# Peptides against a protein of PDB entry 5H65: the designs that were tried, part 144

Target 1, 294 residues: chain A of PDB entry 5H65
Amino acid sequence: QYLERTPLCAILKQKAPQQYRIRAKLRSYKPRRLFQSVKLHCPKCHLLQEVPHEGDLDIIFQDGATKTPDVKLQNTSLYDSKIWTTKNQKGRKVAVHFVKNNGILPLSNECLLLIEGGTLSEICKLSNKFNSVIPVRSGHEDLELLDLSAPFLIQGTIHHYGCKQCSSLRSIQNLNSLVDKTSWIPSSVAEALGIVPLQYVFVMTFTLDDGTGVLEAYLMDSDKFFQIPASEVLMDDDLQKSVDMIMDMFCPPGIKIDAYPWLECFIKSYNVTNGTDNQICYQIFDTTVAEDVI

## One batch from the design tools (peptide; made by RFdiffusion4, then SolubleMPNN)

Design b2_p17_6_s1 (from b2_p17_6, 9 letters changed)
Fold by OpenDDE base, seed 5:
Structure b2_p17_6_s1 (fold): chain B 294 residues (1-294), chain A 17 residues (1-17)
Amino acid sequence: as target 1 above (294 residues)
Amino acid sequence: SLIESLVNATWDAGGSW
């Protein structure tokens, strides 16, 4: 629907919920560091989570590497298994399971690897070579996903995470339900394994000023606002630079706000109650800024 | 064989095993 432009001073006087089109300057934003603005969001329970750091993942995979692969779970109709013993790490056992398509091993670029006992470094190297890797552990009757605190699927440099609260994990043999065992679409893998995928999102607070008033608006967006996927930005320096350039364009350091460009966006108001306190908050929606900057 | 190729690729990628 077409919305007329409304000045911030008028918006600030109105009850929520409402939708507005605005034109304002970006006075400031937080967090200032891009890596702090990227979060994981559950579309079902709406929990926001931090993206795990390498140190967190190292601990999880190190713990997983202390477990010995169960020989009884190797070489099924779904996968062929190989085991390595490390020379210098007290004989650590690493099992790699190559998932078959209709009983036939695919080419490396289409092959899903299930890895048991691998380190973060090893898993990342494998994901770069084979594209798709799932960290697993030996369960009682089948292989299982290692830990939802770690990625359930790594594809190249992209880590796919699942919601601990909303997921009901199923064993690895449920991958048999996938018709296509070559493309390994993250959503399909998640569905087969009972995982609710988390979404990478940019989470920021914008302070907007149109000269009539000042308003704080919340941004939660996966790929529309910057036309850059939040899922890729942490692992791509060029994408990071692009986001930084966009933010510097709208909120340039060292100059007065009078010289800032105008930002056109949509905002919605909503009520938030905290105990006895009732406040109106604002969220940016259906807005793309990248097209206006280039 | 294809499995040998995959195993070799795994070894080359892992490097630490």
Scores: peptide ipSAE 0.220, ipTM 0.846, DockQ to the pose 0.015
Fold by OpenDDE base, seed 2:
Structure b2_p17_6_s1 (fold): chain B 294 residues (1-294), chain A 17 residues (1-17)
Amino acid sequence: as target 1 above (294 residues)
Amino acid sequence: SLIESLVNATWDAGGSW
């Protein structure tokens, strides 16, 4: 539906919820650091979580590596298993399970690896080579996902996470339900394993000023606003630079706001209750930042 | 297998099967 432009001063006087089209300058934004703006969002419970740091993952995988793979769970109809024994590190055993497609091992770039006992470094190396990797552990009767605090699926440099609250984990054998065991679509893997996948999102607060008024608008967006996926930005220096450039374009340091470009966007108002206080908040939606500055 | 060879290469001979 076409929305006419509404000045901020008029918006600030109206009750929520409503939708608006606005034209405003980005006076300021927070957080200023890109890595702080990227979060994980659950589409079901709407919880926002921090993206785990490498140090956190190292701990998880180190703990996993202390457990010996169960021989009884190796070499099933679903996967072929190989045990790697490290020369160093007290002969640590790593199980690599190669998931088969209808009993046949696929090509390396299509093969899902289940890794049991691997370090972060080892897992990352494997994911770079084989694309798809799931960190697992030996359960009582089957292989299980290692930990939802770690990625349930690593594809290249992309870590896919699941919601601890909303997920009801199923054993690895549930991957049998996937007809196509070559593409390893994250959503399909998640569904098979009972995982509610988290979404990478940019989370920012914009202070918008159109000369008639000032309001703060919340941005939670995965890939539309910047036309850059939040899932990829942390692992790609060029994408990081692009986001920084966009933000610097709209909110250039060291110049007066009068010289700032105009940002056209959609915002929606909504009510938030903080105890006894009702507050109207604003969220940016359905907005793509155009490269062409008006 | 080719896959095993690739895994071995990935580990840079840091272990054995």
Scores: peptide ipSAE 0.060, ipTM 0.782, DockQ to the pose 0.015; fails the geometry check
Fold by OpenDDE base, seed 4:
Structure b2_p17_6_s1 (fold): chain B 294 residues (1-294), chain A 17 residues (1-17)
Amino acid sequence: as target 1 above (294 residues)
Amino acid sequence: SLIESLVNATWDAGGSW
């Protein structure tokens, strides 16, 4: 739909909900640090949560590594198993299960590894080499996902997380339902294991000023606004620099707002009820920032 | 298998991962 540009002063006087096209300057934004703006969002329950830090993952995997792999769960029709005993750390046992495609081991870049008893460092090394890794533990009758507080799937440097609230975990043997056991699409893996996958999103608050008024608009976006996936930005220094450059372009430090470039965007208003108080809030939507704002 | 050999080689080379 074509939306005419509306000045902020007019928007501020109108009832919600409505959609607007605006042209405004980015006076300020929060949070200022990129890593603080990246969150995990559940598409089902809409819960926002922090992306786990390496320290959090270390604890989870260290705890998992205290449990010995169950020999009875090794070498099934779904996977071949190999066990390593570490020379250090009191002889910790690590099990790696190689998922087969119709009884045949795929190529390394197509093979899903299930890792039991691995540390974060070990898992990351395996994911970098074999692309797809699932941290698992021995259940009563089958391998199970280790913990939804950790990634359910690691592909290269991308950590895929599931919603604890919305997921109903199923055992690893449910991967048998996948016709193609080589591509390991995160959504397909999640579906097979009863996981509701979380989405990486940029979450920011923009203070917008067009000279007629000032409003705060909320940004929750996965990949459109910056044309950079939120899922990749935390693990890629170049992408981080790109986002920083974009933000510095729109909100340059040490320069007066009069010299700021104009940002064209779409915002929607909505009502938020806090007890007896009704507040109108604004959210940016369907907006892509141009790379070349000269 | 080739994959197992690669994993073993990586594990052996890394010592304690």
Scores: peptide ipSAE 0.060, ipTM 0.737, DockQ to the pose 0.015
Fold by OpenDDE base, seed 1:
Order: structure tokens, then sequence, then C-alpha cells
Structure b2_p17_6_s1 (fold): chain B 294 residues (1-294), chain A 17 residues (1-17)
């Protein structure tokens, strides 16, 4: 839809909800640190949560590694199991379950590994080598996902998380419902296991100034604004540098706002009620900044 | 198997199957 440019002073006087095209300078933004701007968002309950840190994951996997794999759950029609015994650590047992496609073990690059009792370091090494990994535990009658506080699927360096509130976990044997057991699409895995997948999003607040007025606009975006996936940025130094460069371009340190470039974007207004107070808020939408910069 | 060999190598011979 075509929208004419509206000055901020005019927008600030109007009722919500409305959509606007604006041209403004990015006076400031928060949070300043990129890692603080990346969150996990549930598309169902809309809860925002922090991306777990390595330290958090270490604890979860260390706890899991104290449990001995149940021999009764090894070697099913779905997977072949091998037990890894550490030379140190008092002979810790790790079960690696190789998921089969129609009873046949696929190629290593297409094989889903279910890992029981692995440390974060071990799991990461395996995910780098074998692509798709699910951390699991022995349940009463079947393997189960280890913990939704940890990734339900690791593919290379990408950690896929599920919503604890919205998910109703099903046992690992539900992967049998997948016709293709080679591609391991995260959404398909999530569906089979009763997981509502979380989405990586950039969450930022922009202070925009066009010389007529100032407003704060909220940004929640997965991959359009920077043309960089939020799901990949935390694990890729080059992507991080790219985001930093973009932000430094629009909000350069050490210079006056008069020298800042103009940002063209779309914003929408919406009403927020806090008790008796009605506030109008603004959100950036359908905006890409990277195409003009790179 | 090839997969087992790769796993073993990946874990830097920290254990055995």
Amino acid sequence: as target 1 above (294 residues)
Amino acid sequence: SLIESLVNATWDAGGSW
C-alpha cells in the first residue's frame, strides 16, 4: 500500500492504530549490545525470552550426563544405538542413537543423531560433523527430549528452541510420523514432538527524530530489517560485524545528529492500556535497511 | 562403521564404543 511520508509531529497527534511512512534520523537505540537485542519469541503465546547462554546449557547437559542410558530403549526400529564410554570421568556412558530412514541408516550428513548423556562440548562437536542432533534422555518407555531449556534440535551452529508454555512434548518415537527422515526440517521435527518452536528475533527500541518531533519505535524482526537472520547472528562474527556496521552507519558515534543519515521506514501505531492509562506506542514494520547500505 | 569412526575421531579418542 502506498503511504505518503508523514512528519513525526503530525503522527504524534493522531489516534491509533495507523500506519505511516516516515523519514527520520536514528538519534539513539537500545540495547546497545547486539547480544542483548537477540531474543526468542513464541509465535503462539508471544512470550519473549532470553537466548540461553553456554553456561546455562553446560549445566543442563552436565546434569543429563549423570544419567545412565536405559539399555531397554536402545536399538529400535527407528534408530540404531551405540554406547560411547569415556576413558576418563569414571567411564561415563553416552548413547548415540542413529535415526534410520525406512530401516536403513542414512549418510552421515543426513543422519539425525539422538544424544543421551553428552556434554555440551561433545554435542557441539557432533553437530558440527553430523549436522542434526537432538539431546535426549531415557524416559519410562521411550526416549524423550532432554529439556526445553536446551535446544530440541542443533544443526551446525544453530540452536532450535521450543516454548515451554505452549509445547506438549511427545516421545521420540513420534519421529516415525515423518515420511522423510533425512532432511530434518526444524518445523517438522517440532511438530512431530509436540513442540512450538521459538523464533529468533531482534528486539530493539529506536529513538527517531525528523526535526519536527521525536518518537520511540519498537523493532521486532527476524531477518528482514538487517537482511541477517537473528538465528545465525550470535554464532557468526562476520554477521555480528555487519549488524554493528549498519547501526554505526545510522547512529555514528562521536558526531552530531545533524550529520546522521536519513532512515526511511514504516511504523505502525497501536494502543497499550496500563490500568487507566492509555498510551500510544509505535512499531517498525516492513522495513529493510541493508539494501541501501551494502 | 564409517559413522562410528567419524564419531570417534570427532571426540578426539576420548573414549571407545
Scores: peptide ipSAE 0.087, ipTM 0.818, DockQ to the pose 0.015

Design b2_p17_6_s2 (from b2_p17_6, 8 letters changed)
Fold by OpenDDE base, seed 1:
Structure b2_p17_6_s2 (fold): chain B 294 residues (1-294), chain A 17 residues (1-17)
Amino acid sequence: as target 1 above (294 residues)
Amino acid sequence: SLIESLTNATWDAPGSW
């Protein structure tokens, strides 16, 4: 649908909900730090949560590493198991289960590893080499996902998380439902294990000014706005630099707003009720800015 | 085999996996 450009002063007088095309300057934005703007969003319950820090993951995996793998759960039709005993750390046992495709071990780059008792460092090393890794623990009758506070799947440097509130976890043997056990698609793995996958999103508040008025607009976007996936940005220095460059272009430090570039974007208004008070809020949608930077 | 290659690697050695 074609939208005419509307000045902010006119928008500020209108009732919600409505959609607008605007041309405005980015006076300011928050949060200023990129790592603070990346969140995990549940598509089902719509909760936002922080991306776990390395320190948080260390604790989870350290706790997991104190548990001994159950010998009864090793070497099933689904996977072949190997156990390592560390020379140090009081003989910590680590089990790696190699998921088979129709009874045959896939190539290293196609093989899913289930890791039991590994540290974060060990898991990261394995994920870099073998791509797909799931942290697991020994359950009563089967291997189970270790903890939804940790990634349910690690692929290279990408951590895939699930929603604790919306997920109903199933045991590892449910991976048998996957016909192809060489292409480990995160959504397919999540479905098999009863996980509602979380989505990485950029979450920011923009203060927009077109000279006629000022409004705050909320940005929640996974990959359109910057043309950079929120899922990859935290682990890639070049992508981080690119986002920073984009933000610095629209909101350059030490320069007057009169010299700022114009941002063209779409915003939608919506009502938020807080008790008896009705507030109109604004959200950016269907907007890409990266084309103007390249 | 893939499994055999891993069993020969030291867990703490960078790049051994």
Scores: peptide ipSAE 0.032, ipTM 0.750, DockQ to the pose 0.015; fails the geometry check
Fold by OpenDDE base, seed 2:
Structure b2_p17_6_s2 (fold): chain B 294 residues (1-294), chain A 17 residues (1-17)
Amino acid sequence: as target 1 above (294 residues)
Amino acid sequence: SLIESLTNATWDAPGSW
C-alpha cells in the first residue's frame, strides 16, 4: 500500500503498531564496525547469535578430531569412504566420505564430502576444492552432524549454520531423501537433516533525524537494504568496502549533518514490554538504499 | 599432509581417492 511521508515528530506521538514512510538523515549508527553488525538469525524462534569466530571453530574441530572414525560406518550405499592417518605424533584419523548420486560418484564440483576428524584448515581446503562439505562424526548407528555450533554445510567460503533450539537432528542417511545429490542446496540439506537453518542478517541501530525529530530505528536485514547478502559480506573484501562506502555516504565523518543525504525508508513501530515499562520501538522494513546513492 | 595431497589431487586421477 502507498504510505504518505510522515514527519518524525508526528510518529513519535503515535501509538504502536503502525507503519510509516519517512525521509530522514542518518545522524549516526551502531555498531560502527561491519563485522559486529553481521549476526545469525533463526526464522523460527527469532534468536540472534554471533557468527562463530575461527578460533571457536578450531576448538570444535580439534575436539572432533580426537574421536576415531567408526569402521562400521564406512562405505555405505550413500557414500564411499577413505581414511587417512596423519604423520604427526597423535596419529589422527581423518575420514572423508564421498556422497554418491544414484550409486555413482559425481564430478568433484558436484560431490558432497562428509569429513570426520578434519581440522578447520583441512575442511576449508576441501570446501574450496569440492565446494560442498559437511563436518560429521560417528554416531551409534550412522554418521551424524558433528556439532550445530559449527557449520552444518560449508560451500566454498560460505558457512551455513543451524539453530540449536529449533533443530531436531537426523542422521546422515537421511540425505538419501534428496532426489538431486549434485546441487546440495543448503535448505534441502537442512530439511533432510532436520536442521532449521540460520539466516545471516545485518543488525544495526540507526539514529534518524528529519529536522522535526529524532528516533532510533532497528535494521535487521539479510540482503535488501544494501543489496548485498549478509551471508557473503564477511568473506568478500569488495562487498565489505561497498557497505562501508554506503554507510560513509549516508553518514560521512567530519561533515555536518546538514550536508548528509536524505534517506527514504519504511519503518514500523511496535511495543516492547519490559516488566511494567512499555516502550515503543521502531524497525526499518522493506527498504532498499537508492541505487543512485550507491 | 595426506589431506593436502587430497585437496590438490585431480578428482578423476586413478588412485587419487
Scores: peptide ipSAE 0.025, ipTM 0.699, DockQ to the pose 0.014; fails the geometry check
Fold by OpenDDE base, seed 5:
Structure b2_p17_6_s2 (fold): chain B 294 residues (1-294), chain A 17 residues (1-17)
Amino acid sequence: as target 1 above (294 residues)
Amino acid sequence: SLIESLTNATWDAPGSW
């Protein structure tokens, strides 16, 4: 939609909700650290969550590794199973289940692994080799997803998470509903297992100044604003550098705001009620900055 | 294949997976 440019001083006087096109300078932003701006968002319940740290995952997988794989759940029509006993870790048993396509093991790059009792390090190594890994545990009648606090699917370096509130977990045998057991699309895996997948998003607050007024605008975006996927940025140093470069360009340290570049963007206003206090807030939408920087 | 190599290897074998 075409919107005329509106000065911030005019916007600040108007009631919400409305949409605006603005031209302003990025006076400041928060959080300053990129890793603090990346969150997980549920598209259904809209809960924002922190991306689990390595230490959090270590605990979950260590706890999972205390449980012995159930022999009765090995070697089904869906998967072939292999069990190892570690020598140096009090005889920890690890089971790896190789998911078959129509009774045949696919190529390693197409094979989904189900892992019981693996450490984070072991799981990451397997995901780098086989691409697709699901951490699982032995349930009463079938294998089950280990924990929604951990990734339900790891593909290469990408961790896919599910919403605890919105998911109704189903057993691993529900993967049989997938006709193609080689591509392992995260959304298809999630659907089969009753998982509502979380989305990686950039979450930031921008202080915008056009010389007529100053306002704070909220940014929640997965891949449009920076033209960089939030799902990949934490695991890619080059993508991190790119985001940092963009932010430094719009908000250069040690330079006066008069020398800052202009940012063209869309913002929408909305009402927030905190008890008896009504506040108008602003959110950035349908904006890409990467094209203006290059 | 890598799958065959993994299934025939010990868990602790370097480079097996």
Scores: peptide ipSAE 0.032, ipTM 0.745, DockQ to the pose 0.015
Fold by OpenDDE base, seed 3:
Structure b2_p17_6_s2 (fold): chain B 294 residues (1-294), chain A 17 residues (1-17)
Amino acid sequence: as target 1 above (294 residues)
Amino acid sequence: SLIESLTNATWDAPGSW
């Protein structure tokens, strides 16, 4: 539906829920640091989670590396296995399982590796070289995903996470259900393993001012607002710079708001109940700012 | 083969992969 532009002063007087088109200046935004604005969102339970830090992952993988790979789970119809014993790390055993496509090993760039006992550094190196890596552990009857606190799939520099609450994990042999064992689409892998994938999202609060009123609007967006994927921004300096440039354009530091550019966006109002208090909140939706910059 | 390429690699030498 075509929405006419509504001044903020009028919006602030109206009941929720409603949708509006607005033209306002971005007075301020929170958080100021980009890395703090990137979260993981579950599409089912809608829980927001922090993206795990490298230190957190190091601990998980170190703990995993204390476990010895089960010899009985090696070399199945699904994968061929190789084991390394480290010389200097008290004989740490690392197993790499190479997933086959119809009994044949694919090319390195198409091969999924299952890693058992690898460190974060080792896993990252493998993901850069072989495209797709799943951290695993030996279960009782099959290989299993190591931990949903860690990525269930690493592709290059992208870490794919699953929701602990909504996922019902299945064993690695369920990857057999995938007809194509070369592309390793994250959603397909997740489905096979009973994982509800988390979505990277930008989460910000915008203070918008059109000269008639001021309101705070919540932004939760994966790739539309900036035309930059939240899933990639943490690992790409150029993308980070681009987001920073966009934010600096709309909210330039050290300049008066009168000189700020106008932002056109859509916002929706909704009711939030906090105990006995009903509050109207606002969320930005269906808005792209990058088109105005190009 | 992919396996052969990794078999020659040592985990202690990240650059060997």
Scores: peptide ipSAE 0.032, ipTM 0.756, DockQ to the pose 0.015; fails the geometry check

Design b2_p17_6_s3 (from b2_p17_6, 8 letters changed)
Fold by OpenDDE base, seed 2:
Structure b2_p17_6_s3 (fold): chain B 294 residues (1-294), chain A 17 residues (1-17)
Amino acid sequence: as target 1 above (294 residues)
Amino acid sequence: SLMESLTNATWDAPGSW
């Protein structure tokens, strides 16, 4: 529905919950660094978590590489398996399982790889070449997802993560339920494996000032506000530059706020109870930065 | 390396992998 523009001074006096359309200047924002603003959000339990650092992933995959692939789990109706032994002193075993489509190996660009014992570097190289990779381990009766602290699916440079709290993991053979074993849609893979996928989101706090008042509004958005997917921004320098340019446009350094452009957005108020304290908070919603401003 | 092994290995029809 159409909302009339409301000045911040009026909003600050009203009880929550309510929705408003506002026109304000972005006085400041936090965090200032883009990489700190990208988080993973669970749509079910609403947990926010950090995107794992490469160093954390290295540890997970190194630990996984200490486990020897179970020979009994190789070469099923679902996948064909190949084993490598590294030439290093450790003699690390790496298993790559090539998922078949209707019993036939697809082309490399359509093939899902299940990798057991691979390093982060090796997995990344494979994902770039084959597009879709799942890190796995040998379970008792079947291959299983390696760890929900690591991506459950890597596609090119995109890491797909699952919620540890909400997921009830199923074995790899559940991929048989997928009719299409060529496209490997992340949501379909997640559903088959009992994973609740996490969503990449921009998480920022905006300090908004319209000259009548100042309020802080929370931004949690995946792709609408910047018209840039949060899932892609960390891996694309051009997208990072674009976001930085947008933020610099709205909040230019070294310039007085009087010269800042106006931001039109929707905000909703909501109550947050912390013990005996009731606080009204604000969140930006259903807002896209103007194309002419980008 | 693993990648070298994968690239040089004949897994399927030539050009499939």
Scores: peptide ipSAE 0.021, ipTM 0.675, DockQ to the pose 0.013
Fold by OpenDDE base, seed 3:
Structure b2_p17_6_s3 (fold): chain B 294 residues (1-294), chain A 17 residues (1-17)
Amino acid sequence: as target 1 above (294 residues)
Amino acid sequence: SLMESLTNATWDAPGSW
């Protein structure tokens, strides 16, 4: 539906829920640091989670590395296995399982590796070289995903996470259900393993001012607002710079708001109940700012 | 092959992969 532009002063007087088109200046935004704005969102339970830090992952993988791979789970119809014993790390055993496509090992760039006992550093190196890696552990009857607190799939520099609340994990042999064992689409892997994938999202609060009024609007967006994927921004300096440039353009530091550019966006109002208090909140939706910058 | 490449690599030497 075509929405006419509505001044903020009028919006602030109206009941929720409603949708509006606005033209306003970005007075300020929170958080100021980009890395703090990137979260993981579950599409089912809508829980927001922090992206795990390297230190957290190190602990998980170190703990996993204390476990010895089960010899009985090696070399199945699904995968061929190779085991290394470290010389200097008290004989730590690392198993790499190479997933086969129709009984044949694919090319390195198409191969999924299942890693048992690897460190974060080792896993990252493998993912950069071999495209797709799943951290696993030996279960009772099959390999299992190591931990949903860690990525269920690492592809290059991208870490794919699953929702602990909504996922019902299945064993690694369920990857057999995938017809194509070369592309390793994250959603397909997740489905096979009973994982509800989390979505990377930018989460910000914008203070918008059109000269008639001021309101705070919530932004939760994966890739539309900046035309930059939230899933990639943490690992790409150029993308980070681009987001920073966009934000600096709309909210330049050290300059008066009168000189700020106008931002056109859509916002929706909604009711939030906090105990006995009903509050109207606002969320930005269906808005792209990058088109105005290019 | 992928298996051969990793077989020849030592886990202790990630640069050999």
Scores: peptide ipSAE 0.030, ipTM 0.739, DockQ to the pose 0.015; fails the geometry check
Fold by OpenDDE base, seed 5:
Structure b2_p17_6_s3 (fold): chain B 294 residues (1-294), chain A 17 residues (1-17)
Amino acid sequence: as target 1 above (294 residues)
Amino acid sequence: SLMESLTNATWDAPGSW
């Protein structure tokens, strides 16, 4: 939609909700650290969550590794199973289940692994080699997803998470509903297992100044604003550098705001009620900055 | 294949996976 440019001083006087096109300078932004701006968002309940840290995952997988794989759940029509006993870790048992396609083991790069009793390090090594890994545990009648606090699917370096509130977990045998057991699309895996997948998003607050007024605008975006996926940025140093470069370009340290470049963007206003206090807030939408920087 | 190597190797074998 075409919107005329509106000065911030005019916007600040108007009631919400409305949409605006603006031209402003990025006076400041928060959080300043990129890793603090990446969150997980549920598209269904809209809850924002922190991306689990390595230490959090270590605890979950260590706890999972205390449980012995159930022999009765090994070698089904869906998967072939192999068990290892570690020598140096008090005889910890690890089970790896290789998911078959129509009763045949696919190539390693197409094979989904289900892992019981693996550490984070072991799981990451397997995901780098086999691409697709699901951490699981032995349930009463079938294998089950280990924990929604951990990834339900790891593909290479990408961790896919599910919403605890919105998911109704189903057993691993529900993967049989997938016709193609080689591509392992995260959304298809999630659907089969009753998982509502979380989305990686950039979450930031921008202070915008056009010389007529100053306002704060909220940014929640997965891949459009920077033209960089939030799902990949934490695991890729080059992508991190790119985001940092973009932010430094719009908000250069040690330079006066008069020398800052202009940012063209869309913002929408909305009402927030905190008890008796009504506040108008602003959110950035349908904006890409990467094209203006290059 | 890597899968065959993994299935035939011990868990603790370096480079097996």
Scores: peptide ipSAE 0.027, ipTM 0.723, DockQ to the pose 0.015; fails the geometry check
Fold by OpenDDE base, seed 1:
Formats: structure tokens, C-alpha cells, sequence
Structure b2_p17_6_s3 (fold): chain B 294 residues (1-294), chain A 17 residues (1-17)
């Protein structure tokens, strides 16, 4: 649908909900730190949560590493198991379960590893080499996902998380429902295990000014706005630099707003009710800015 | 095999995996 450009002063007088095309300057934005703008979003319950820090994961995996793998759960039709006993750390046991495809071990780059008792460092090393890793624990009758506070799947440097509120976890043997056990698609793994996958999103508030008015617009976007996936940005220095460069271009430090570039974007208005008070809020949508930077 | 290669690696050695 074609939208004419509307000045902010006119938008500020209109009722919600409506959609607008605008041309405005980015006066300011929050949060200023990139790592604070990356969140996890549940597509089902719409809760936003923080991306777990390395320290949080260390605690979870350290706790998991205190548990001994159950011998009864090793070497099933689904996976072959190997156990390591560390020379240090009082003989900590680590189990790695190699998921088979039709009874045959896949190539290393296609093999899913289930890790029981590994530390974060060990898991990261394995994920870098073998791509797909699931942290697990011994349940009563089967292996189970270790903890939804940790990634349910690690692929290279990407951590895939699930929603604690919306997920109904199923045991590891449910991976048998996957016909192809060489292509470990996160959504397919999540479905098999009863997980509602969380989405990485950029969450920011923009203060927009076109000289006729000022409004705040909310940005929640996974990969369109910057043309950079929120899922990858935290683990890639070059992507971080690119986002920073984009933001510095639109909101350059130490320069007057009169010299700022114009941002063209779409915003939608919506009503938020707080008790008896009705407030109109704005959200950026269907907007890409990266093309103007390259 | 993949399993054999892992069993021969030291857990604490960088790049051994």
C-alpha cells in the first residue's frame, strides 16, 4: 500500500492505530550500548528477556558437570556414546553422544553431539569443530535437555534458546521423529523437543525529529532494519562495528542535529492503556537503513 | 572415526578437538 510522507506534527494529532511513512532525523536513541539492545523474544507469549551472559552459562554448565552420566542411557539406537574421565577436577565424567542417521554416524560437520557434563569452554570447543551441540542431562528413562536457561542448541558461535513459559519439554528420543538426522535446523530440533524457540531481536527507542515535531518510536527487529541478524551480532566483531557505524551515521556524536542525515522509515501508531489513561505509542516497521550506508 | 579422534584428544588442549 502506498503511503504518502506525513509530517510528525500531523501524526501527533491523529488517533491510533494508523500507519505512516516519515522522513525524520534521529535525534537520539536508547540504549546506547549494542549489547543492551539485543534481546530474546518469544513469538508465542511475546515476553522479552535478556540474552544470558557467559557467567550465567558457566554456572549452569558447572552444575551440570557435577552430575554423573547414567550408564543405562548410553548407546541407544539414536546415538553412540563415549565417556571421558578428566585427569583433573576429581575425575569429572563427560559423556558425548553422537547422533546417528539410520544407524550410521554422519560426517563430523553433519553430526549432532549431545553433551553431558561438559563445561561451557568444552562445549564451545566442540561446537566450533562439529557445529551442532545440545547440552543434555540424564533423566529417569532418557536423556533430557539440560536447562532452558542454557541454549538448547549451539551451532558454531550461535546459541539457540527456548521459552521457559511456552515450552513443554520432551525427551531426547523424540529426535527420532526427524527423518533427516544430518541437517539440524533449529526450528525442527525445537519442534521435536517441544521447545518454543526464542528470537533474537534488536530492541531500541528512537527519538525522531523532522523539524515539525518530535516523537519516540520503538524498534523491535530481527534482521531487516540493519540487514544484520541480531542472532549473530553479539559474536561477531565486524557485525558489531557495522551496526555502530550505522548508528553513528544517523546520530553522529558532537555534531548538531541540523547536519544529521534524514531517515526515511515507516511507523505505526497503537494505543496503550494504563488504567484510565490511553497513550498513543509508535513502532518502526518494514524499514531497512543499511542500503544507505553501503 | 569421529569418535576415535575425540577419544584421542585431550580435553584441556586447545585445538585438540
Amino acid sequence: as target 1 above (294 residues)
Amino acid sequence: SLMESLTNATWDAPGSW
Scores: peptide ipSAE 0.028, ipTM 0.734, DockQ to the pose 0.015; fails the geometry check

